# Designs tried in a protein design run: peptides against a protein of PDB entry 6J07. Part 66

Target 1, 107 residues: chain A of PDB entry 6J07
Amino acid sequence: GQRGWFCGSVSQDLRQFWVAEGGTISDPRAADFLFSCDASHPDTLRIYQSLDYIEDNATVFHAYYLSAVANAKIKNSVALGHFILPPACLQKEIRRKIGSFIWEQDQ

## One batch from the design tools (peptide; made by RFdiffusion4, then SolubleMPNN)

Design b2_p20_6_s4 (from b2_p20_6, 9 letters changed)
Fold by OpenDDE base, seed 5:
Structure b2_p20_6_s4 (fold): chain B 107 residues (1-107), chain A 20 residues (1-20)
Amino acid sequence: as target 1 above (107 residues)
Amino acid sequence: AIEIIREMIKKYREELRKQL
């Protein structure tokens, strides 16, 4: 199975979808996928500060990915790479280069 | 776009490792 960790910023609906698709929920150290909806949330900040993250053994993804997968006719058509959630301190500079993130475009 | 994000995060991690 696939083990996922969820920031408190992620809705229960998305968590339930993860489980419904065969995933399990675990602590961040055991998780294969880390999901968040807020890079500034304390839960997510702790991830960015962790040794696993600093040593490139962890990646945080925006949980909107799960919503996109849920709504996609072909699940594999949604690229996880577009949902990498960078630390808050990098986001403004990233937006200057690539524009708004996918999870911000429907606002 | 993805490569830009990955590169920036990479550099970010490198800077953090220097502080450890």
Scores: peptide ipSAE 0.703, ipTM 0.944, DockQ to the pose 0.616
Fold by OpenDDE base, seed 1:
Structure b2_p20_6_s4 (fold): chain B 107 residues (1-107), chain A 20 residues (1-20)
Amino acid sequence: as target 1 above (107 residues)
Amino acid sequence: AIEIIREMIKKYREELRKQL
């Protein structure tokens, strides 16, 4: 099975979808996937400051990925890589290079 | 686009490691 951690910024609906798809919810140290909707949320900030993250043993993804998967017509058509949630201090520069993030485009 | 994000995060982590 796949274990996920969720920032407090993630809705209960998305958490429920994760579980419905066979996932389990765990603490960030045991999780395989880390989901957040806000890089500035205290929960997410603690991840970015953790040794696991600093040593490239953890990646934070925007939880909008789960919404995209739920609405996808074709399974596996949603690339998780497009939903990497970078630290807040990097986002402005990233937007200058590649434009707005996917989770910002349909708001 | 993914490559750019990954590279920037990589550099970010490297800078943080220097502070440890």
Scores: peptide ipSAE 0.704, ipTM 0.944, DockQ to the pose 0.612
Fold by OpenDDE base, seed 3:
Structure b2_p20_6_s4 (fold): chain B 107 residues (1-107), chain A 20 residues (1-20)
Amino acid sequence: as target 1 above (107 residues)
Amino acid sequence: AIEIIREMIKKYREELRKQL
């Protein structure tokens, strides 16, 4: 199955969509996908500080991915890779290189 | 764009590991 963890910054609507699509919700250690809407949220910061993350065994994605999937006209047309949520300390430099993140453009 | 993000995160993790 698809096990997901959600930062407290993620709305209940997006969590419900995840479950409606067949996903389950678990703690971050057991989750296959980690979703957040705020890299600076305490829940997400704990992920970035974890050994799993530091050792490249975890990736945080912006939960707006789920909104994009919900609104997509073509199934599987939304690339999860475009929704990687980097630590807050990296975001300014990343924006200088690639521009605003997708989730910042649509909100 | 994805490659840039992945690379920056990679470097970030490497720096953190040096502190452990």
Scores: peptide ipSAE 0.704, ipTM 0.944, DockQ to the pose 0.619
Fold by OpenDDE base, seed 2:
Structure b2_p20_6_s4 (fold): chain B 107 residues (1-107), chain A 20 residues (1-20)
Amino acid sequence: as target 1 above (107 residues)
Amino acid sequence: AIEIIREMIKKYREELRKQL
């Protein structure tokens, strides 16, 4: 399925793109995909603090993934895995290991 | 790179579960 939850940090344009591509919008408990543009946003923090997330039943992705998909010439060429949005407390250490996140390179 | 991110998140979750 294509049920998605969106943090308040995600623009309406990206939400509309999701729906236009056949997705639906749901609460985080029912969603298959969780999108955010800010790991420190209260909406996203609640996800990271939830039992679903702690028990590895949820993954948060940066919503810039949708923008990348929209601009891609070949459908399904954008890898969702590159857009995993980790908790804010992990990001500095992650950057030391792998460099800047893909969404930071385009911002 | 993806594997590194996933591993760090895994360890993060493990630490949180210890607090439950």
Scores: peptide ipSAE 0.702, ipTM 0.943, DockQ to the pose 0.614

Design b2_p20_7_s1 (from b2_p20_7, 9 letters changed)
Fold by OpenDDE base, seed 3:
Structure b2_p20_7_s1 (fold): chain B 107 residues (1-107), chain A 20 residues (1-20)
Amino acid sequence: as target 1 above (107 residues)
Amino acid sequence: SAIDIIKEAIKKYREKLKEE
């Protein structure tokens, strides 16, 4: 199954969608996917500061991915890679190159 | 690509942290 961890910044609706699609909710260390809507949220910051993250054993994704999936008519049409949520300290630099993150375009 | 840019930034970030 697909195990996901959710930052407190993620709405209950998105969590419910995850479960409705067959996902389960777990602790960060057990999760296959880490979802957040705020890189500066304390929950997410703990992930970025973790050894697992530093060692590239963890990736944080913006939970807006789930919203995009929910609205997509074609399954697998939404690329998870576009929803990688980088640490807050990197976001300005990244925006200078890509313009805006995908989750910022509709928000 | 945008994905590559994001991944590269994170990679450099992690490397920097390891050096500290």
Scores: peptide ipSAE 0.695, ipTM 0.939, DockQ to the pose 0.591
Fold by OpenDDE base, seed 1:
Structure b2_p20_7_s1 (fold): chain B 107 residues (1-107), chain A 20 residues (1-20)
Amino acid sequence: as target 1 above (107 residues)
Amino acid sequence: SAIDIIKEAIKKYREKLKEE
């Protein structure tokens, strides 16, 4: 199955969508997917500071991915990789190269 | 690609943290 962890910054609607699609909710250590809407939220910051994250055993994704999936007309048309949520301290330099993150463009 | 850029930035970030 698909186990997901959700930062407190993620709406209940997106959490419910995850469950409706067959996902389960778990703690960060047991989760297969980590979702957040705010890299600066304390919940997310704790992830970035964890050994799992530092050792590349964890990736945080922006929960807007779920919204994109929910609204997609074509199956598998949404690339999860575009929704990798980097630590807040990296976002400015990344934007200088890519312009804007997808979740920012669609807002 | 954008994905590669993001991944590279995070990689460097992790390496920096390991040094601390």
Scores: peptide ipSAE 0.695, ipTM 0.939, DockQ to the pose 0.584
Fold by OpenDDE base, seed 4:
Structure b2_p20_7_s1 (fold): chain B 107 residues (1-107), chain A 20 residues (1-20)
Amino acid sequence: as target 1 above (107 residues)
Amino acid sequence: SAIDIIKEAIKKYREKLKEE
């Protein structure tokens, strides 16, 4: 099964969708997917500071990905890579190159 | 691509942290 960790910034609706789709919820160390809605949230900051993240054994995704999947006519049309949530200190320089992140556009 | 740009930024970030 798919194991996911959720930052406190993620709504219960998105967590429930994950479980309804067959996922389970676990701690960050056991999770296959890490979801957050706020790179500056203390829960997410702890991930970025962890050895697993520094050693490229962890990736944080914006939980809006789950909303996009839920609303997509074709589920595999939503690319997970576009929802990689980088540390807050990197977001400004990334926006200068790509514009706004997807989760910022549909608001 | 946008994905590559994001991944590259994170890669450099991790490398910087390892040097500290």
Scores: peptide ipSAE 0.694, ipTM 0.939, DockQ to the pose 0.579
Fold by OpenDDE base, seed 2:
Structure b2_p20_7_s1 (fold): chain B 107 residues (1-107), chain A 20 residues (1-20)
Amino acid sequence: as target 1 above (107 residues)
Amino acid sequence: SAIDIIKEAIKKYREKLKEE
């Protein structure tokens, strides 16, 4: 299915887009996709500290992915992998290697 | 690739947490 969890940092507009596209909203344990706009938000921090995340059974994505999808001409043209949102403590070292994240470039 | 770099960083992060 297309079950998504949303951090409180995600706007209502993006949540509504998810639902409009056929997605459902669930708790993080049942969700297939976890969306956040802030790795430091308490909701997201709880995910990073969870057993599911530690055991590689969960991935957090930046919700800007949904905005990119909404603006894309082709539905499958936006790669979800480019929107993996790593824990805040890792972002600086990652930026040193790859530069700014996509969601930072478009803002 | 950029995606691989991100995934690797997260992998190391998870391993560190398991050791705690």
Scores: peptide ipSAE 0.694, ipTM 0.939, DockQ to the pose 0.579

Design b2_p20_7_s2 (from b2_p20_7, 10 letters changed)
Fold by OpenDDE base, seed 5:
Structure b2_p20_7_s2 (fold): chain B 107 residues (1-107), chain A 20 residues (1-20)
Amino acid sequence: as target 1 above (107 residues)
Amino acid sequence: SAIDIVKEMIKKYREQLKLE
């Protein structure tokens, strides 16, 4: 199944798109995909501190991925891997290595 | 690649948490 969890930082529009594409919304433990727009949001912080995340059984993705998919002209042209949302404490160092994240560009 | 760098940094993060 296509089960997703959404941080409170994610807009209702993106949640609705997920459902329209055949996804369902669940709690974090049951979800296959975790979406957030803010690594510092309390909902997302709880994920990063969870045993599932520490044991590499969970990955948080930036919800902007869904927007990119919705606007893509070519199917499968959007790589989910570019939307991995790391904990806030890692982002500065990551930016020094790779530059700005996809969701931070053109804003 | 950029994706590999992100994954590696997260891996190190998880390792640190396990030691705490």
Scores: peptide ipSAE 0.710, ipTM 0.943, DockQ to the pose 0.577
Fold by OpenDDE base, seed 3:
Structure b2_p20_7_s2 (fold): chain B 107 residues (1-107), chain A 20 residues (1-20)
Amino acid sequence: as target 1 above (107 residues)
Amino acid sequence: SAIDIVKEMIKKYREQLKLE
């Protein structure tokens, strides 16, 4: 199974979906996937400030990925890479380059 | 690609932090 950590900014619905799909919930250091809905949330900020993150041993994904997966008709049609959640300080510049993030659209 | 841009920006971010 896959182990996931969830920021406090992530709804219970998305957490429940993760578990329903066979995932387990763990602390950040044990998790295979880190999910957040807010790069500025204290929980997520702690991840960005961690040595694991700085050393590229951790990646934070926006939990909206799970919603996209839940709504997808074709399995594996949703690319996790599009849901990488960068630190807040980078987001403005990134938006200038790629436009709004997927999770910001239709929200 | 968009994914590459995001990854590159994060990479530079991490590198910058290491220099501080």
Scores: peptide ipSAE 0.710, ipTM 0.942, DockQ to the pose 0.540
Fold by OpenDDE base, seed 4:
Structure b2_p20_7_s2 (fold): chain B 107 residues (1-107), chain A 20 residues (1-20)
Amino acid sequence: as target 1 above (107 residues)
Amino acid sequence: SAIDIVKEMIKKYREQLKLE
């Protein structure tokens, strides 16, 4: 099974969808996937400051990925890579290069 | 690609933190 961690910024509906699809919820250290809706949330900030993240052993994804999967006609059509949630301090520079993030466009 | 740009920026971020 797939283990996921969820920031407090993620709605209960998205958490329930994860479980309904066969996922389990765990602490960040045991999780295979880390989901957040706010890079500035204290829960997420702690991830970015962790040794696991600094050593490239962790990636944070925007939880809107789960909504996209739920609504997609073909699940594989949604690329997880487009939902990588970078630290808040990088987002302005990234937007200058690629434009608004997907979760910002759909909201 | 857009994904590569994001990954590269995060990589640089991590390297900077290691220097601190």
Scores: peptide ipSAE 0.710, ipTM 0.942, DockQ to the pose 0.579
Fold by OpenDDE base, seed 2:
Structure b2_p20_7_s2 (fold): chain B 107 residues (1-107), chain A 20 residues (1-20)
Amino acid sequence: as target 1 above (107 residues)
Amino acid sequence: SAIDIVKEMIKKYREQLKLE
């Protein structure tokens, strides 16, 4: 499905793009995709603390994915996996291993 | 891969929460 939840940190433009591409917006429990631009936002924190997330039934993605898709020549060329947004407490260690996240890189 | 590293660390995070 194409049901998405959006953290309050996500711009209205990205939400509108999602809908324009055929997606719908739902609550986190019903969503197939969870988008956020801030792992420390209260909305996103509630996701990380939820049973669904803890039980590996939910994944949070950085909403910059939608921007990347919008700018890509081929939509399916953008790998969603590169936009997994980990909890804030993990990000420093992850950056030490892989470098800056895609959404943090200058383009 | 970078994706695998992220997934693994999230997995460990979830496991830690289950133990609390």
Scores: peptide ipSAE 0.710, ipTM 0.942, DockQ to the pose 0.570

Design b2_p20_7_s3 (from b2_p20_7, 9 letters changed)
Fold by OpenDDE base, seed 5:
Structure b2_p20_7_s3 (fold): chain B 107 residues (1-107), chain A 20 residues (1-20)
Amino acid sequence: as target 1 above (107 residues)
Amino acid sequence: SAIDIVKEMIKKHREELKKK
């Protein structure tokens, strides 16, 4: 099964989509996937401060990934790697190198 | 690639956190 944790910044619609696709919702320690829409949200900050994150046992993904999957016509056409959500303190430097994140681009 | 750049930056950040 797919176990996911959701920051409070993630909409109920995206959570419901996760469950509808066969996922379950769990606490961060039990989750296989961590979703957030705000790197500065207190829930997400606690993840970045955790030993799991420091020891590379946790990665936070932007929940917009789920929206992209929901709207995709071709299976596996959306790469999860493009939705890695880095800590806020890294985002400016990353944007300088790669440009705006996918979740920041206009539709 | 963009993905590799993000992963590398996070890796460096984790290393810095370990030193604290």
Scores: peptide ipSAE 0.719, ipTM 0.946, DockQ to the pose 0.653
Fold by OpenDDE base, seed 3:
Structure b2_p20_7_s3 (fold): chain B 107 residues (1-107), chain A 20 residues (1-20)
Amino acid sequence: as target 1 above (107 residues)
Amino acid sequence: SAIDIVKEMIKKHREELKKK
């Protein structure tokens, strides 16, 4: 099964969707996927400060990915890579290069 | 691609953090 960790910034609806799709919820260290809706949330900040993150053993994804999946008619049509949530300190520079993040376009 | 840019920026950031 797919194990996911959720920042406190993620709505209960998205968490429920994850479980409904067969996912389980776990602690960050045990999770296969880390979801957040706020790079500046204390929960997410702790991830970015962890050795696992620094050593490229952890990646945070924006939970809006789950919403996109829920709304997609074709499975696997949503690329998880577009939902990588970078630390807040990088976001401004990234936006200058790629424009607004996907989750910012609909929110 | 956009994904590559994000990954590269994160990679560079991680490298900087390792130097601290």
Scores: peptide ipSAE 0.720, ipTM 0.946, DockQ to the pose 0.626
Fold by OpenDDE base, seed 2:
Structure b2_p20_7_s3 (fold): chain B 107 residues (1-107), chain A 20 residues (1-20)
Amino acid sequence: as target 1 above (107 residues)
Amino acid sequence: SAIDIVKEMIKKHREELKKK
């Protein structure tokens, strides 16, 4: 499906793009995709603390993915996996291993 | 790959949360 949840940290423009591309907006429990621009935002923190997340039934993606899709010639050329947004407590260690996240490189 | 590394670290973190 194309049901998405958006953290309050995500701009209205990106939300509108999601809807324009055929997506719908839902609560996190019903959403197929969870988007955030801030792992430390209270909305996102609640996701990381949820049973769905802990049990690997939910993944948070950085909303910059939508911007990348909007600017791509081919939609499926943008790999969603590169936009997995990990909890804030993991990000420093992850950066030591793989470098800066894609959304940080383009900012 | 970078994706695998991220997924693995999240997995480990989830396991820690389960222990609480």
Scores: peptide ipSAE 0.719, ipTM 0.946, DockQ to the pose 0.619
Fold by OpenDDE base, seed 4:
Structure b2_p20_7_s3 (fold): chain B 107 residues (1-107), chain A 20 residues (1-20)
Amino acid sequence: as target 1 above (107 residues)
Amino acid sequence: SAIDIVKEMIKKHREELKKK
């Protein structure tokens, strides 16, 4: 099965959706997917400071991806790559290049 | 693409962190 880690910033509804779809919840070291709703949350900051992240063995995704999947009418229409959550210190520069993130647009 | 831009910036950031 798919193993996911969730930052404390992620709602219980999204966690429950993950489990309902067959996923399990694990610590970040064992997880296949890392989800967060806040790059500045202490839980997420610890990921960005880890060796796994620095060595490109960990990527954090915005949990809004799960909402998009839940509401999708077309199978496989939601691209996970659009939900990569970068560290807070990079977000302003990224927005200058690509515009607002998807999770910001749908608020 | 937008995805490539994000990945590239993260990559550069990781490289900076390695130097510390």
Scores: peptide ipSAE 0.719, ipTM 0.946, DockQ to the pose 0.659

Design b2_p20_7_s4 (from b2_p20_7, 10 letters changed)
Fold by OpenDDE base, seed 1:
Structure b2_p20_7_s4 (fold): chain B 107 residues (1-107), chain A 20 residues (1-20)
Amino acid sequence: as target 1 above (107 residues)
Amino acid sequence: SAIDIVKEMIKKYREELKKK
């Protein structure tokens, strides 16, 4: 099974979708996937400051990934790598290089 | 690629934190 942690910034609908697809919800230390909608949320900030994150044993993904999967005609067509949520202090520089993040598009 | 750019910048971020 897939274990996921969710920041308080993530809606209940996305959490429910995760469970409906066979996932379970866990604390961040036990989770295989970490989801957030806000890099500046206190829950997410604690992840970025954790030893697991600093040692590259954890990655935070934007929860919009789950929405993209839910709406995709082909379930395996959505690449998780495009939904890596970097710390807030890096986002301006990243946008200068790659443009707006996927979760910021089509607003 | 865009993914590689993001991963590289996060890597540098982690390295800076380890120095503190």
Scores: peptide ipSAE 0.711, ipTM 0.943, DockQ to the pose 0.614
Fold by OpenDDE base, seed 3:
Structure b2_p20_7_s4 (fold): chain B 107 residues (1-107), chain A 20 residues (1-20)
Amino acid sequence: as target 1 above (107 residues)
Amino acid sequence: SAIDIVKEMIKKYREELKKK
């Protein structure tokens, strides 16, 4: 399905876009997609500490993915995999290997 | 790939947490 959970760090506009595209909003346990704009937000931290996340039953994505989809000129041109939001403690090392994250490039 | 690197790092993270 298209059930999504949203961290408090995600704007209402992005949430509304999700719903407009046919998605529903649910709690983290029921969600198919977890969206956040801040790995250090308490809501997101609780996800990273959850059993579902530890057991690889959940992935957190940066909500900027939705913005990219909204602005895409070609359908299916935005790869969700590039928007995986890792725990804050991993981000520095990841940036050293692959460069800045996509959601950081428009700044 | 970049995606694989991210996934691998997260995997290690999860493994470390399982040991606790």
Scores: peptide ipSAE 0.711, ipTM 0.943, DockQ to the pose 0.612
Fold by OpenDDE base, seed 5:
Structure b2_p20_7_s4 (fold): chain B 107 residues (1-107), chain A 20 residues (1-20)
Amino acid sequence: as target 1 above (107 residues)
Amino acid sequence: SAIDIVKEMIKKYREELKKK
Protein backbone atom coordinates (compact mmCIF):
# COMPACT_ATOMS: atom_id res chain seq x y z
CA GLY B 1 0.00 0.00 0.00
CA GLN B 2 0.82 3.71 -0.18
CA ARG B 3 2.09 4.91 3.19
CA GLY B 4 2.14 8.66 3.72
CA TRP B 5 3.08 11.13 6.44
CA PHE B 6 1.51 14.57 6.69
CA CYS B 7 2.86 17.75 8.22
CA GLY B 8 0.45 19.67 10.43
CA SER B 9 0.38 22.32 7.70
CA VAL B 10 -1.61 20.00 5.39
CA SER B 11 -5.42 20.34 5.35
CA GLN B 12 -7.76 17.54 6.33
CA ASP B 13 -9.25 17.61 2.83
CA LEU B 14 -5.96 16.56 1.27
CA ARG B 15 -5.42 13.88 3.91
CA GLN B 16 -8.90 12.51 3.24
CA PHE B 17 -8.21 12.46 -0.50
CA TRP B 18 -5.07 10.41 0.12
CA VAL B 19 -7.04 7.85 2.13
CA ALA B 20 -9.89 7.81 -0.40
CA GLU B 21 -7.37 6.92 -3.12
CA GLY B 22 -6.19 3.92 -1.11
CA GLY B 23 -3.40 5.45 0.93
CA THR B 24 -2.66 5.02 4.62
CA ILE B 25 -1.25 7.51 7.12
CA SER B 26 1.85 6.63 9.14
CA ASP B 27 4.72 8.16 11.09
CA PRO B 28 7.65 9.58 9.08
CA ARG B 29 9.90 6.54 9.59
CA ALA B 30 7.34 4.14 8.14
CA ALA B 31 6.08 6.44 5.36
CA ASP B 32 7.02 6.14 1.69
CA PHE B 33 5.75 9.66 0.92
CA LEU B 34 6.15 12.78 3.06
CA PHE B 35 3.75 15.67 2.40
CA SER B 36 3.95 19.27 3.64
CA CYS B 37 2.64 22.72 2.72
CA ASP B 38 5.30 24.63 4.66
CA ALA B 39 9.04 23.94 4.65
CA SER B 40 9.36 26.15 7.74
CA HIS B 41 6.78 24.23 9.79
CA PRO B 42 8.36 22.55 12.85
CA ASP B 43 7.13 19.12 11.69
CA THR B 44 8.84 19.53 8.31
CA LEU B 45 12.01 21.01 9.79
CA ARG B 46 12.42 17.88 11.91
CA ILE B 47 12.30 15.81 8.71
CA TYR B 48 15.04 17.87 7.02
CA GLN B 49 17.24 17.45 10.09
CA SER B 50 16.68 13.69 10.37
CA LEU B 51 19.24 11.02 9.52
CA ASP B 52 16.84 9.50 7.00
CA TYR B 53 16.70 12.76 5.04
CA ILE B 54 20.44 13.43 5.26
CA GLU B 55 21.16 9.92 3.96
CA ASP B 56 18.77 10.42 1.00
CA ASN B 57 16.23 7.92 2.33
CA ALA B 58 13.44 10.50 2.46
CA THR B 59 11.92 13.11 0.14
CA VAL B 60 9.43 15.82 1.09
CA PHE B 61 6.72 16.74 -1.42
CA HIS B 62 4.37 19.70 -1.42
CA ALA B 63 0.85 18.50 -0.65
CA TYR B 64 -0.52 20.65 -3.49
CA TYR B 65 0.43 17.65 -5.64
CA LEU B 66 -2.67 15.89 -4.28
CA SER B 67 -4.87 18.81 -5.31
CA ALA B 68 -3.40 18.74 -8.80
CA VAL B 69 -4.04 14.99 -9.07
CA ALA B 70 -7.62 15.41 -7.88
CA ASN B 71 -8.29 18.02 -10.58
CA ALA B 72 -6.36 16.40 -13.42
CA LYS B 73 -8.29 15.51 -16.58
CA ILE B 74 -5.60 13.18 -17.91
CA LYS B 75 -4.36 10.27 -15.84
CA ASN B 76 -0.67 10.52 -14.92
CA SER B 77 -0.46 14.08 -16.28
CA VAL B 78 0.80 15.40 -12.94
CA ALA B 79 4.50 14.79 -12.35
CA LEU B 80 5.41 14.24 -8.70
CA GLY B 81 8.94 15.47 -9.38
CA HIS B 82 7.73 19.04 -9.88
CA PHE B 83 6.40 19.01 -6.31
CA ILE B 84 9.59 18.22 -4.43
CA LEU B 85 9.64 20.63 -1.48
CA PRO B 86 13.20 21.73 -0.70
CA PRO B 87 14.36 23.15 2.64
CA ALA B 88 13.44 26.80 3.12
CA CYS B 89 17.08 27.90 3.07
CA LEU B 90 17.43 26.69 -0.55
CA GLN B 91 14.23 28.06 -2.03
CA LYS B 92 15.38 31.58 -2.92
CA GLU B 93 18.37 30.32 -4.88
CA ILE B 94 16.25 27.67 -6.60
CA ARG B 95 13.68 30.29 -7.66
CA ARG B 96 16.47 32.34 -9.27
CA LYS B 97 17.26 29.33 -11.44
CA ILE B 98 13.86 27.84 -12.32
CA GLY B 99 11.33 30.53 -11.39
CA SER B 100 8.48 30.23 -8.90
CA PHE B 101 7.36 26.82 -7.68
CA ILE B 102 4.11 25.36 -9.02
CA TRP B 103 2.36 25.77 -5.66
CA GLU B 104 3.22 29.49 -5.69
CA GLN B 105 1.82 30.25 -9.14
CA ASP B 106 -1.50 31.98 -9.81
CA GLN B 107 -4.53 29.75 -10.23
CA SER A 1 15.62 20.40 -16.19
CA ALA A 2 13.92 22.13 -13.27
CA ILE A 3 13.59 18.83 -11.41
CA ASP A 4 17.30 18.08 -11.81
CA ILE A 5 18.22 21.51 -10.47
CA VAL A 6 16.11 20.98 -7.35
CA LYS A 7 17.58 17.53 -6.76
CA GLU A 8 21.11 18.87 -7.19
CA MET A 9 20.57 21.65 -4.68
CA ILE A 10 19.15 19.22 -2.13
CA LYS A 11 22.13 16.92 -2.68
CA LYS A 12 24.52 19.75 -1.84
CA TYR A 13 22.44 20.55 1.24
CA ARG A 14 22.78 16.97 2.49
CA GLU A 15 26.52 16.99 1.88
CA GLU A 16 26.92 20.11 4.00
CA LEU A 17 24.94 18.55 6.84
CA LYS A 18 27.13 15.45 6.78
CA LYS A 19 30.18 17.62 7.46
CA LYS A 20 28.72 18.78 10.78
Scores: peptide ipSAE 0.711, ipTM 0.943, DockQ to the pose 0.607
Fold by OpenDDE base, seed 4:
Structure b2_p20_7_s4 (fold): chain B 107 residues (1-107), chain A 20 residues (1-20)
Amino acid sequence: as target 1 above (107 residues)
Amino acid sequence: SAIDIVKEMIKKYREELKKK
């Protein structure tokens, strides 16, 4: 099974979709996937400051990935890598290099 | 690629934090 942690910034609809697809919800230390909709949310900030994240044992993804999967005709067509949510302090520089993030384009 | 750029930036971020 796939274990996911969700920041408080993530809607209940996306959480319910995760469970409907066979996922379970756990604390961030036990989770295989960490989802957030706000890099500046206190929940997410705590992840970025954790030893697990600093040691590259954790990755935060934007929860919009789940919405994209739900709406895709082919689920495998959605690349999780495009939904990596970097710390807020890096986002401006990243946007200068690659443009707006996917979750920003669809809003 | 865009993904590589993001990963590289995060890598550098982590390295800076380790120095503290």
Scores: peptide ipSAE 0.711, ipTM 0.943, DockQ to the pose 0.618

Design b2_p20_8_s1 (from b2_p20_8, 9 letters changed)
Fold by OpenDDE base, seed 3:
Structure b2_p20_8_s1 (fold): chain B 107 residues (1-107), chain A 20 residues (1-20)
Amino acid sequence: as target 1 above (107 residues)
Amino acid sequence: SALEERNQKLAERIVAQARQ
């Protein structure tokens, strides 16, 4: 099964899509996938401060991944690795290397 | 610190993924 945690910044539509695709919703410690739309949201900040994150046992992904999957003609064409959401303190330096994040390109 | 090391590793991972 696919166990996911969702930051409060993630819309109900995306949560419902996750469940419709066979996923379940869990607390962060039990989840296999952590989704957020805001690195500065208190829920997400708690993840970045957690021991699981520090020990590289947790990674936060931008929930826009789910939107991309929902809209993709080919379900397996969207790479989760392109949707890793880093802490706010890292985003500027990362953008200098890769440009805008995928979830920012339509803004 | 451990957090700083984790963050640096994450940044490198993100950059690597973007280049795939």
Scores: peptide ipSAE 0.767, ipTM 0.960, DockQ to the pose 0.640
Fold by OpenDDE base, seed 4:
Structure b2_p20_8_s1 (fold): chain B 107 residues (1-107), chain A 20 residues (1-20)
Amino acid sequence: as target 1 above (107 residues)
Amino acid sequence: SALEERNQKLAERIVAQARQ
């Protein structure tokens, strides 16, 4: 199984999907995947301030990835790399380069 | 700072991924 941590900003439905797909839920230190829906949420902010993050041993992904996977018709068609959730302070400059994030396009 | 460097690296990673 795969271990995931979830920010409080992530819905219970997405958490349940993770578990249904064989994942387990753990604390961020033990997790292989960190999911959030809000870079400004206190839970997520703590991640961005952590040593693991600073040392590039932790990356936060937008939980919308799980929704995309759930709705994907082709297995493995959803690229996790497109769902990296950066700190709020970086989002503007990133949007200038790539446009809106994937999780923003359908909203 | 280390955090700023990490953030810059992350931004570059995100941009690179979007272009793939």
Scores: peptide ipSAE 0.767, ipTM 0.960, DockQ to the pose 0.643
Fold by OpenDDE base, seed 5:
Structure b2_p20_8_s1 (fold): chain B 107 residues (1-107), chain A 20 residues (1-20)
Amino acid sequence: as target 1 above (107 residues)
Amino acid sequence: SALEERNQKLAERIVAQARQ
């Protein structure tokens, strides 16, 4: 199954799109995909502090990925790997190497 | 620490993905 967890920072529209595409919504421990729009949101912070995260069994993705998929002309043209959402403490270091994150480019 | 090591691995993963 395609099970997703959503931080409170994610809009209802994106959640509804996930369900419309055949996904289900679950708690973080049962989810295959974790989505957030804010690395500093309390829901997301709890993920970064979890044992699953520390042991590399959990990765948080920016929910803007779902918007990009919804607008894509070609299926599978949007790479999930480009939407990994890191903790706030890593973002400056990463930006020095790759520039702005994809979800920041249209802001 | 374990968390610091996880974070550094994540950063490297993100950089690698961006270059693909």
Scores: peptide ipSAE 0.765, ipTM 0.960, DockQ to the pose 0.640
Fold by OpenDDE base, seed 2:
Structure b2_p20_8_s1 (fold): chain B 107 residues (1-107), chain A 20 residues (1-20)
Amino acid sequence: as target 1 above (107 residues)
Amino acid sequence: SALEERNQKLAERIVAQARQ
């Protein structure tokens, strides 16, 4: 099973999908995957301030990944690496290079 | 700082992933 942590910004529907797919929900320290929908949410900010994050042992992903997986017609067609959620202070410079984040494109 | 270095590394990783 896969262990996931969810920021308060993530809907219950996405959490339920995670569990329905065999995932479990845990605290950030025990989680294999960290999901958030808001880089500025206090829960997410705590992650970015943590030693695990600073030491590259934690990465936050946008929870829209789960929505994309749920709606995907082709299994394994959604790349988690495209859903890395960076701190707000980095988003502008990143967008300048890649255009828009996937979760923004689908809005 | 360590945080700044981590952030820069993350930005580079995100950009690299987008180009794959």
Scores: peptide ipSAE 0.766, ipTM 0.960, DockQ to the pose 0.645

